# Designs tried in a protein design run: peptides against a protein of PDB entry 6IDX. Part 72

Target 1, 380 residues: chain A of PDB entry 6IDX
Amino acid sequence: KELAKLSADVTFATEFINMDGIIVLTRLVESGTKLLSHYSEMLAFTLTAFLELMDHGIVSWDMVSITFIKQIAGYVSQPMVDVSILQRSLAILESMVLNSQSLYQKIAEEITVGQLISHLQVSNQEIQTYAIALINALFLKAPEDKRQDMANAFAQKHLRSIILNHVIRGNRPIKTEMAHQLYVLQVLTFNLLEERMMTKMDPNDQAQRDIIFELRRIAFDAESDPSNAPGSGTEKRKAMYTKDYKMLGFTNHINPAMDFTQTPPGMLALDNMLYLAKVHQDTYIRIVLENSSREDKHECPFGRSAIELTKMLCEILQVGELPNEGRNDYHPMFFTHDRAFEELFGICIQLLNKTWKEMRATAEDFNKVMQVVREQITRA

## One batch from the design tools (peptide; aimed at target 1 N136 E144 N324)

Design b2_p24_4_s4 (made by RFdiffusion4, then SolubleMPNN; from b2_p24_4, 15 letters changed)
Fold by OpenDDE base, seed 5:
Structure b2_p24_4_s4 (fold): chain B 380 residues (1-380), chain A 24 residues (1-24)
Amino acid sequence: as target 1 above (380 residues)
Amino acid sequence: MAEREEKQKKAVEAFKKWFLKMRK
């Protein structure tokens, strides 16, 4: 206890480290001695002293043995009754992951995200905070080849549901530290959209063109009497599609695929449009048809609007940016649905369409409408 | 608390430096 308190002092820490004191603490943990297990308080103080000593940055984290890592991981993976040991063990693992790539590799082998999820289901917000912080650390330190696996783990409905129900909707106010970890987790989750945001459509890729054709089909063929099957003439078919793509509000009516060659938002805009068309078909059809029936220059160009809105949402959500220190602004909505970005797009495109109508906007007012919509989204 | 914030700060800065190095 006294050692843990004194270990916060840099002068004491330096002297204690010079006396190999930190090695003694690590060996005490490594030994798994019945003495430390019988006195949970003594182990908790040992782990505290270890953390405080390591926080001075005098000693490299690479000095930590695999046996020590296994012991600490054991305290996290085993159902322990002692909250104080669990909390400190999570903090040690976080620090190890953050400070050493070699330790990250070892920890990633010993601990699963599933085990950390179990620590989110507790009533202790400090444990929850350290568990999320460790998940964030593991994601941040993951090599590029493992980022997709981590991404998939973060995309798990179970993790989001647990965070929503046990952390965000918990009976306790969210502390600044937890809010920051939720912000970090959100930013890291949005970075998974970066790949799609930076993927250019290939105008020659038939599979990607078929998605655009499916958008047209859903909008115009779903209500069309089967008698208006587009006649067999390839040219008439192309001309009809050009009209349909104009009614969909694409900038390039001849080849809408060209509208998705700009990054950002690239293919992410097409993904959002397709999601809206398939999951919220009635909303999609309504938005498209309400604007396709207008010859009054007050048509909202859906295709252009969807692309620019996707780009705007990426900017607002800082997709592809690293988490900033001191920020704690997380959006609870992103924990409510597996495809929360696409759902947000679906809400915002309706808001855009409404705002366009209310402003009686024309194509010349497009940027003004987008500015108003941006203000509405950022104030919500 | 302040030390953790500073550590996370250093870790995010280290990550930023690493990430900026990896994006080159």
Scores: peptide ipSAE 0.043, ipTM 0.640, DockQ to the pose 0.072
OpenDDE base, seeds 1, 2, 3, 4: peptide ipSAE 0.056, 0.127, 0.007, 0.006; ipTM 0.676, 0.697, 0.360, 0.362; seeds 1, 2, 3, 4 fail the geometry check

Design b2_p24_5 (made by RFdiffusion4)
Pose (drawn by RFdiffusion4):
Structure b2_p24_5 (pose): chain A 370 residues (1-223, 234-380), chain P 24 residues (1-24)
Amino acid sequence: KELAKLSADVTFATEFINMDGIIVLTRLVESGTKLLSHYSEMLAFTLTAFLELMDHGIVSWDMVSITFIKQIAGYVSQPMVDVSILQRSLAILESMVLNSQSLYQKIAEEITVGQLISHLQVSNQEIQTYAIALINALFLKAPEDKRQDMANAFAQKHLRSIILNHVIRGNRPIKTEMAHQLYVLQVLTFNLLEERMMTKMDPNDQAQRDIIFELRRIAFDAETEKRKAMYTKDYKMLGFTNHINPAMDFTQTPPGMLALDNMLYLAKVHQDTYIRIVLENSSREDKHECPFGRSAIELTKMLCEILQVGELPNEGRNDYHPMFFTHDRAFEELFGICIQLLNKTWKEMRATAEDFNKVMQVVREQITRA
Amino acid sequence: SFSWAFSSSVSPPAPSISQEFFES
């Protein structure tokens, strides 16, 4: 108890650390008996002292043994133990992950997605905060080539709806640190879109060109002389600036292939809305048609800008859009809503092709005022 | 490649988007 108190003082901590005092604590956790059952209070003070001592930055986090790591991960992976032990255990794991790629790798193997998510279902906001913090730390430290798989795994176990039901709509008001973790989670989540945003289409890749052909087919085949007239104009009546080679329009980065993904999502998941938008504007040879392809690419770019896809998380922000915690595919759903808004605004302005940038500005103002 | 580390610079908040707008 006394050690937990004094360890926050650097003057004391240095003295204790210079006698390998941290090892006394780690050895106790590694091999001490009946710690959770008979000595939980002692164990809580031990973990408090350990974290306080490590927070002075005198020694590397890489000093910790695999045995110590496994024991701390064990306290998190178990059917919940004492709240004080769990809080400190989650905090120790977060610090290990943030401070070492090696520790991240070992910890990622010792804890499951389901175990971490289950700690969000406790009524204690600090436990919830550290759970989300550990999740954020794993995302931050995951290799670029593993982060997407991790996101899918968390999504399949309902991380989003659990956060919505147990944190955002929970009884306890969200305090500043929890709000910060939600902000970081949202930033990391949007940043999963960044690679596709910056990926150019290969116009010479037939498989990619066939995706555009399929987009056009879904809409034009919903319309016979009129259907023939649409196809004779290649991709003009689908609204692409490059009428003959629309794949070239997807070399603009941002938004790149993310725009294609959004269009395909709208066509497949919301086929009626996609067909309505395209057919209202595919036989219009007055200058008043809303060009789908050009509008979708620019809207995708605009949404990426509004939502700050690619921005790094920082210490000063605690903001988040709560509506993104209500749908597994909220970004794509937002695209669909905004493309309908864009078409409504286009018609309200009796817009022509020359008005394209003005309409996009009004849409930007509509979205950002919402 | 893309970095996901914390930025030392504070970026401005994104504009608001309401739940009602999203359900529209």

Design b2_p24_5_s1 (made by RFdiffusion4, then SolubleMPNN; from b2_p24_5, 9 letters changed)
Fold by OpenDDE base, seed 1:
Structure b2_p24_5_s1 (fold): chain B 380 residues (1-380), chain A 24 residues (1-24)
Amino acid sequence: as target 1 above (380 residues)
Amino acid sequence: SFSREFSSEVLPDRPPISLEFFNS
């Protein structure tokens, strides 16, 4: 206890480290010797002293043995561990992951998604905070090609709904530290959209062109009586599609694929449009048909609006940016759905369409409408 | 407050994570 308190002082820490004192603490953990009557209390103070000493940045985290890592991971994986030991063990693992890529790899082999999620299903907000902090550390330090797989693994174990029900909707006020970890998790989750945001559409890719065609089909063919067999010649079909793409509000109504070659938002805008059309079909059809039937120059161009709104949402949510220290502005709404970005897009595109009507906007007012919508989204 | 400085250091190209973490 006294050592743990003194270890917070940099002068004491420097002297103690110079005497190989930290190596002695690591060996105490490595030994796993449960024979002492106050072992749990002694271990909790040992882990505290270790953390405080390492937080001075005097010693590299790479000094720790595999045996030490396995013991700490063992305290996180075992169901019958003292709360004080569990908290410190989660904090140590998070530090290890953040400070050493070598330790990250070893920790990722010793712990499971299920174990981390089990620590969210408790009443102790400090344990929940350190569990999310460790998830965030693992997610941040994962290779880029593995981040999506990690997110999918957590989604399969219902991470989002567990956080919503056990953390956000818990019987306790959210502390600043938890709010920060929820913010970090939100940022890291939205950064998975960066690849799609920076992916240009290939106008020669038939599969991508078929998505644009599906948007047209859902908007215009779903209500058409099956008796209007599209038996008219190939040229009439091309002319019909050009009209349909104009009614969909694409800037390039001859070749809508060209509207998705600009990055950002690239293919992410098309993903949002397709999600809206499939999941919220009635809302999609309503927005498209309300504007396609207008001859008064007050039509809201859906395709252009969807692209610019997707770009705006990426800017507001800072997609591709690292989490900032001291921020704690998490949005509970993003924990209500697994496809929270696409659902936000679906809400915001309706807001945009409403705002366009209220302003009696024309194509010349497009940027003014987008500015008003930006202010509405950022104040909500 | 453990405001841990997110080390912005470019992660060196190191070999992929064990799939065991993701599959368990």
Scores: peptide ipSAE 0.000, ipTM 0.356, DockQ to the pose 0.031
OpenDDE base, seeds 2, 3, 4, 5: peptide ipSAE 0.000, 0.017, 0.000, 0.009; ipTM 0.334, 0.436, 0.350, 0.384; seeds 2, 3, 5 fail the geometry check

Design b2_p24_5_s2 (made by RFdiffusion4, then SolubleMPNN; from b2_p24_5, 9 letters changed)
Fold by OpenDDE base, seed 3:
Structure b2_p24_5_s2 (fold): chain B 380 residues (1-380), chain A 24 residues (1-24)
Amino acid sequence: as target 1 above (380 residues)
Amino acid sequence: SFSTEFSSKVSPDRPPISLEFFNQ
């Protein structure tokens, strides 16, 4: 107990480390020897002292043995572990993952998504905080090619809904530390959009062109009486599609694929449009048709608006930026749905369309409407 | 570059390790 307190002092820590004291603590954990009276208490203080000593940065985290790592991971993975040991073990694993890529790899092999999520389904906020902190550390240190797979694994285990129900909607105030970890998780989750945000559409890719054609089909062919015989010549069809793409509010009416070659937001804007068209079809059709029938120059260009809104949302959410220390501004809304970004887009595109009408905007007012919409979103 | 700035830091907003469980 006194060692754990004194280990927070840098002078004591330096002297204790110079006396190989940290090696003694690691060997005590590695031995797993439960023969002592009050073993759990002694172990909890040992882990506290170890963590406080390592926090001084005097000793590299890479000095720890694989046996030590397995013991600590064992305290996180085993049922019926003392809460005090579990808390300290989660904190040690977080620190290991953050400070060493070699330790990250070893820890990622020893612990499972299911084990981490089980520590969220408790009444202890400190355990929940360290569990999310470890999730965030693993997410941050994962290879870029593995981040999406890891996010999908957490989604399959209902991470967001468990956080919503057991953390955010808990009968207790959220502490600053938990708010920070929720913010970090939010940032890391939205950073998964960066790839799509930076992906240019290939105008020659037929599959990507078929998505744009599907947007047209959903908007216009659902109302077309089948009586218009397919016999209008190829030129009339091309002219018809150019008209449809104009009514959809694309900037390039001849080749709408060109509107998605700018990054950001690249293909992410097309993903949002397709999600809206498939999941919220009535809302999509209403927005498109309401603006397609206008001859008064007050039409809101859906395609252009959706692209610029997607870009704006990426800027507001700081997509591609690292989490900042001391930031605690998480949004509970983003934990309510698995496709929270696309749902936010669907709300914001309706807000944009409403704001456009209220302002009696024309194409010249576009940037002014976008500025008003930005202010509305950032104040909500 | 996600890798560099966090590579040497413990989570600054780590919840304090309470000894309260041993003071009850």
Scores: peptide ipSAE 0.016, ipTM 0.457, DockQ to the pose 0.035
OpenDDE base, seeds 1, 2, 4, 5: peptide ipSAE 0.005, 0.007, 0.006, 0.000; ipTM 0.421, 0.379, 0.427, 0.370; seed 1 fails the geometry check

Design b2_p24_5_s3 (made by RFdiffusion4, then SolubleMPNN; from b2_p24_5, 9 letters changed)
Fold by OpenDDE base, seed 1:
Structure b2_p24_5_s3 (fold): chain B 380 residues (1-380), chain A 24 residues (1-24)
Amino acid sequence: as target 1 above (380 residues)
Amino acid sequence: SFSRDFSKVVYPDAPPISLEFFLS
C-alpha cells in the first residue's frame, strides 16, 4: 500500500527503479503464489505500484516477460477474479498495448474480445470503462486487415448491443471517462471508412456505373422489372438518362461518375446514396421526386448535396484522424445500427432537404445551406 | 480508490448527440 502510493512520485520511482525494484514486482506477479494471507490485497497493491512506476516512462514496457503478460491476461480471462485485481489488470494490458507493438501481439494471442465483452455485462462502470479502453487499444494497434475483420465480425454487433444495453441504457449516468471511451470507439470504427472515402470512382468501371443507373431506376422506374438490361439503350434512352441525372441533382448530368472522382468523399458518397435508395427507398424517392418536380429554381440537388454532406460528415466524425484526448461526444445511434454512418447520412440528408426548403434556397445558396446544416449537426 | 486518467485534458461532459432530434 505504501509502495503503491510512493510509486506515484517520480523521485521515488527513479530511485526504486535504479534499485531493480520493478523487477521484484514483476517476479511477484510471475510467481502466482496464492498461499499468502491477504494475497488479493497484496497483488492489487503490487499491480498498482507496477503501473504507477511504468507510467513515469523511465522503463520500457518491453522489459516485461511473457510469463508476466500471461499472468495479467489470466486475471482478465479467468472468471471470479477480485474486482480490484481485474481493474488493475485491464489498465496494465491497455498500457502494454498502447506502448508496445510487441506486447500488443502477445496480448492479442492471450485474450479475446469475447472475454472483454463479458466485463461489460457488470454493474461496475469503472470495470466497463477499462474493458472498453482495452478494446479500443487493441483496435487502434491492430493491423489494417485485423481492424477490418473486427469491424465486420459478429463480435462487433454483439459488442455494440452489449454497450447499448449495459452501458448507455444502464441505470447510471455516463461518466466523462466512459463517454471518452465511447467516443474513441466511434472514431476508430468510422476510420474504417477512410478507404472508401479516398477511393476515386473509375468512370470506365461498368459495375460502378451500374450503381448510378440503379439510383436512377429506383427513383424513376420503381415499378419496372430490373430485367431491362441497361445495355440496349438507344440514343433516346441516353438523352433520357441525362435528364434523369439532372433531376437527381448530379453536377455532371452527362457522366455522373465524374462527381465521384473527387476524394474525399469519393465512393463513400455513392455507398451512402445506394444505401439510402435500397434501405430507405420511400425516403429516397420522396426526396428525389419532390425536388425533381420543381421548376421554381428552389430544387435541392440531391446528388450534389449527398456528396457534400458525406464529405461534411467525414470531417465532423474525423474520419482518418486519431481520437482526440479530452473529447467525449458520441452518437448513441452508433450502438443501435451496424450501418450507423449510412443511417446518420440518411437522417442528415432529410435535415438538409428540410433546411433547403425552409431557407427557400437556390443553387447560389448551396454553401450557406451546408453551413447551416453543419451547425445543426454539430449542436445536436 | 484506483483511478486512471484516460485523457490528459478533461473537458466538461458533452451531451451525446441525439439523432432523434433531427427527425422531430
Scores: peptide ipSAE 0.043, ipTM 0.511, DockQ to the pose 0.140
OpenDDE base, seeds 2, 3, 4, 5: peptide ipSAE 0.038, 0.039, 0.041, 0.037; ipTM 0.552, 0.559, 0.563, 0.544; seeds 2, 4, 5 fail the geometry check

Design b2_p24_5_s4 (made by RFdiffusion4, then SolubleMPNN; from b2_p24_5, 7 letters changed)
Fold by OpenDDE base, seed 4:
Structure b2_p24_5_s4 (fold): chain B 380 residues (1-380), chain A 24 residues (1-24)
Amino acid sequence: as target 1 above (380 residues)
Amino acid sequence: SFSTEFSSVVSPDAPPISLEFFNS
């Protein structure tokens, strides 16, 4: 107990470390000697002292043995562990993951998302906070391929649902520490969009061009009787497509692929447009056809609007930025849907289309509409 | 392939777009 208290002092910590004191603490944890009366209390103080000593940054986290890691991970995986030991064990694992890539790899092998989810299903908000903190650490330190896999995993849907139901919609006020961890999780999840946001369209890629063509098809061919005979010459088809791309509101209506070469938002804008067109087809068709039938110069250019809105949403959500200490602003909506960004885009594009009409905007008013829409989104 | 990534974008269970999404 006294050691745990004194370990917060850097002078004491330095002297104790110089006496191989950390090695003694690690050996106490590794030994697992359950035979002592008050073992749990002694262990809790040992773990506190260890964490406080390590937080001085005097000793590398890489000094810990695999046996120590397994023992700490064992405390997290045991369903009947003392709450005080569990808290400290989660904190130690978080610190290990954050401070050492080699320890991250070892911990990621020893701990499952399911074990951490079980610690979210408790009434103790501190345990929930440390569990999310460890999830965030693991997510932050995961390789990009694994982060994407984690995002697509059934485990993440379950994690979001558990966080929503047991943390966000819990019958208790969310503390600042928990709000910060929810913010961090949100930021880390939105950062998965960065790759697509920074991916330029290749105008020569046929698969990417086929997506733009699919947007046209969904908007305009859904009503067209198959009686448009295949015999209209290739030139008439190209001229027809140019008209369709103009009606879709692309800036480059001759070659819409060029509108997606700018990063940000790159291909992420095309992903959002395709998601809207496939998942919310009626909404997409309505927006496109309502504007494509206008000859009064008050048409909202869907393609241009979708690109600039995607960029704006990335800026608002700070896509590609690391989580900042002291921030605790999170959006509960993000935990409600697996494709929350694309759904947000679908809401915001309707808001944009409405705002455009209300303002009686023309193409010259485009930036002014976008500014009003930004204010509307950021106040919501 | 890009087509496989796009097929993963389609969630067949996506709820209707609602303004309630902001407050949920």
Scores: peptide ipSAE 0.008, ipTM 0.415, DockQ to the pose 0.060
OpenDDE base, seeds 1, 2, 3, 5: peptide ipSAE 0.009, 0.007, 0.000, 0.007; ipTM 0.360, 0.402, 0.389, 0.381; seed 1 fails the geometry check

Design b2_p24_6 (made by RFdiffusion4)
Pose (drawn by RFdiffusion4):
Structure b2_p24_6 (pose): chain A 370 residues (1-223, 234-380), chain P 24 residues (1-24)
Amino acid sequence: KELAKLSADVTFATEFINMDGIIVLTRLVESGTKLLSHYSEMLAFTLTAFLELMDHGIVSWDMVSITFIKQIAGYVSQPMVDVSILQRSLAILESMVLNSQSLYQKIAEEITVGQLISHLQVSNQEIQTYAIALINALFLKAPEDKRQDMANAFAQKHLRSIILNHVIRGNRPIKTEMAHQLYVLQVLTFNLLEERMMTKMDPNDQAQRDIIFELRRIAFDAETEKRKAMYTKDYKMLGFTNHINPAMDFTQTPPGMLALDNMLYLAKVHQDTYIRIVLENSSREDKHECPFGRSAIELTKMLCEILQVGELPNEGRNDYHPMFFTHDRAFEELFGICIQLLNKTWKEMRATAEDFNKVMQVVREQITRA
Amino acid sequence: SVAARRRLQAKAAEEARAAKEAAH
C-alpha cells in the first residue's frame, strides 16, 4: 500500500527502481500464489505501484517478461475478476501496446476480440474507457496490412452496437476521457477508408472496367428505344465526364476507388434509389440532368473531406458523430442519403451542368449544417 | 496520466503514418 502511494513521486521511484524494485513487482505477479483469491487487494496495490513506476519513463517497457505479459493478459481474458485488478490490467496492456511493437504482437495473440468487447458490457465507465483504449491501441499499432482484418473481426462480434447500447445510450453520462476514446475510435475507423480513397483505378484492367459496365447495366436495363438511345451515348447518360472511358474518372485521388465502392454499394444495396436517380437523368437532353457519375465521385470526395478521412487522431479533440455508431455501413449509407440530397438540391435549383460546383457548394452547406 | 496516454496514442499514430509513407 505504501509503495503504491510513494511510487507516484519520482524522487522515491528512482531510488526504488535502481534496486530493481520493478522486478520485485513483476516476479510477484509472475509466480505469486492465490493472488486473485486471497491477495486481490495486495495485487491491486502491486499493479498500481508497477504502473506508477513505469510512468516515470526511467526504464523501457521492453524489460517485461513473456510470463508477466501472459499473466496480465490472463487477468483480462478471464470471466471478469475484481474491478480494480481488471482496470489496472487493461491499463498495463494499453501502455505495453502503445510503447512497443514487440509487446503489441504478443498481446494481440493473448486476448480475443470477444473478451475485450465483453468488458464494454460492465456498468463501470472506467473499465469501459480502458477497454476502448486497449482496442484503440491495438488498431494504432496494428500493421497497415492487418488493421482491416481486425476491424472486421471486431465488427462481427458487434463492437459498434455494444458501444451504442452500453456506452452512448448507457445510464452514466459520458465523461471527457471516454469521449476522447470514442473520438479516437471514430478517427481510426474512418481512416480504414483512406487506402481506397487514394487508390486509382487501373483503366486498363478489364475487371475494373467491367464494374462500371455492371453499374450501367443495372440502371439502363430497368428502362426500349429509349434504352437503345442511352447506350449509344456510352456512359454519358450515366453522368461520367469521360463518356467513352469512365475508368479515367476514377484515377482522380481522392476519391479514387472509394467512389466506385460507394456507387456499387448504392446500386446493390439500394437498387431502387440507384435506378430512380439514374433514370430521372439518363434521357434528359435538356441541360438540366444531374450527372450521376460526376456527382458521385465529387460527393465521395466531399464526404471524405467533411469526415476528415486520413486525419490523424490528436490529443485536443473529443468530438464524434454518434450516428456512425448506429449502422455497420454508416459511411456508405451516408453516401446514399447525400446522393439523394444532391439530386433534390439539383432539381430545386433547376441546375445545369454549368452550375455543378454551385450545387456541390449548397450540398456541402446542407451536410455541414446538419 | 490521461495526458500521457493521449500523447502516446498520438505518437503511435504518427509512427504508423511514417511507416506507411516509408513503405511506399

Design b2_p24_6_s1 (made by RFdiffusion4, then SolubleMPNN; from b2_p24_6, 13 letters changed)
Fold by OpenDDE base, seed 2:
Structure b2_p24_6_s1 (fold): chain B 380 residues (1-380), chain A 24 residues (1-24)
Amino acid sequence: as target 1 above (380 residues)
Amino acid sequence: SMSKRRRLQEKAAKERKEEIEKKR
């Protein structure tokens, strides 16, 4: 106990490390010897002293043995571990992951995100905070080949729902550190959109063009009796598509794929449009048809609006930005749905369409409408 | 310390971003 307290002092830590004291602490953990009276208390103080000593940065984290790592991972994976040991073990694993890529590799083999999720269901906010912090550390240190697997683990409905129900909607105030770790997790989640946001559409890719064609089909052919098969002529089809793409509000009516070559928002805008069209089909069709039937120059260009709205949402949500050590702001909404970004887009595109009508906007007012919508989104 | 943790997270995020940017 006194050692754990004194280990916070850099002078004491330096002297203790010079006496190989840290090696003694690691050996106590490695031995796993439960034979001592007050083992749990002694172990908790040992782990505290170890953390405080390592925090001075005098000793490399790579000095730890595989046996030590396995013991610490064991304290996190075992049921019914003492809360004090669990908390310190989570903190040690987090520190190991953040300080060493080689330790990350070893730890990622010994623990799963599923095991860490169990520690989110507890009433102890400090344990929850360390569990989220370790998840964040694992995601941050994941190599590119494993990053998609970690992304999928974060996208897991289970993790999201547990965070929402046990952390965010908990019967206690959220401490600043928990808020920060939730912020970091949210930033990491939004950064998964960055790839799509920076992906240019290839106008020659038929599969990508087929998505635009599907948007047209859903808007115009879904209500059409199949008896109005457009006449078989290739030229009539091309002329028809140009009209339809104009009605959809694309800037390039001849080749709408060109509207998605600009990054940001690139393909992410197309993903949002397709999600809206498939998941909220009635809303999509209504928005498109309400504007496609107008001859009064007050039509809201859906395609252009969806692209610029996607870009605006990326700016508001700071997609692709680094987590800042000073921030603790997170959006609980993003824990409510698996595709919360696309759902937000679906809400905001309806708001945009409403605002456009209320303003009696024309194409010249486009930027003014977007500014009003930005203010509405940022105040909500 | 919590400040050291946050700085390490930010460092790791920066390293990751630099890796992504080198591949683009």
Scores: peptide ipSAE 0.494, ipTM 0.929, DockQ to the pose 0.860
OpenDDE base, seeds 1, 3, 4, 5: peptide ipSAE 0.492, 0.492, 0.493, 0.492; ipTM 0.928, 0.929, 0.928, 0.928

Design b2_p24_6_s2 (made by RFdiffusion4, then SolubleMPNN; from b2_p24_6, 14 letters changed)
Fold by OpenDDE base, seed 2:
Structure b2_p24_6_s2 (fold): chain B 380 residues (1-380), chain A 24 residues (1-24)
Amino acid sequence: as target 1 above (380 residues)
Amino acid sequence: SFSQRRKQQEAAAKERKAEIEAKR
């Protein structure tokens, strides 16, 4: 206990480390010897002293043995571990993961996200905080080949549901540290959109062009009885599609694929449009047809609006930005749905369409409408 | 301390971003 308190002092830490004191602490953990009276209390103080000593940055985290790592991982993976030991073990693992890629690899073999999820289902907010912090650390240190697996683990309904129900909707105030870890988790989640946001559409990729064609089909052919035979010549069909793409509100109504070559938002805008068209088909069709039937120059260009809205949402949500140590702002809404970004887009595109109508906007007012919508979204 | 771990987390995030940007 006294050692754990003194270990926070850099002078004491330096002297103690020079006396191989940290090696003695690691050996106490490695031994696993439960024969000592008050073993749990002694171990909790040992782990505290170890963490405080290592926090001075005098000793490399790579000094720890594989036996030490396995013991610490064991305290996190085993049931019925003392809460005080569990808390310190999670904190040690977080620090190991953050400070060493070699330790990350070893820890990622010993611990699953599923085991960490169990530590979110507790009443102790400190345990929950360190569990989320360790998840964040594992995500940050994951190599590229494992990032998708980690992304999928974050995309698991179970993790989000548990965070929502046991952390965010818990019967306790969220402490600043928990709010920060939720913020970091959210930033990491939004950064999964960055690849699509920076992916240019290839106008020559037929599969990508077929998605734009599917948007047209859902908007215009879903109400058309299939009885209008496809027999009109290729030129009439091209002219028809150009008209349809104009009604969809694409800037390039001849080749809508060109509207998705700009990054940001690149293909992410097309993903949002396709999600809206498939998941919220009635809303999509309504927005498109209400504007396609207008001949009064008050048409809201859906395609252009969807692209610029996607870009604006990426800017508001800071997609591709790094987590800042000073921030603790998170949006509980993003834990309520698996595709929360696309759902937010679906809400915001309706808001945009409404605002356009209320303003009696024309194409010249586009930037003014977008500014009003930005203010509405940022105040909500 | 939590503050130190936050700095380490931010450092790890910077490293990851630099790795991603270097591959683009």
Scores: peptide ipSAE 0.435, ipTM 0.915, DockQ to the pose 0.857
OpenDDE base, seeds 1, 3, 4, 5: peptide ipSAE 0.434, 0.433, 0.435, 0.428; ipTM 0.914, 0.914, 0.915, 0.912

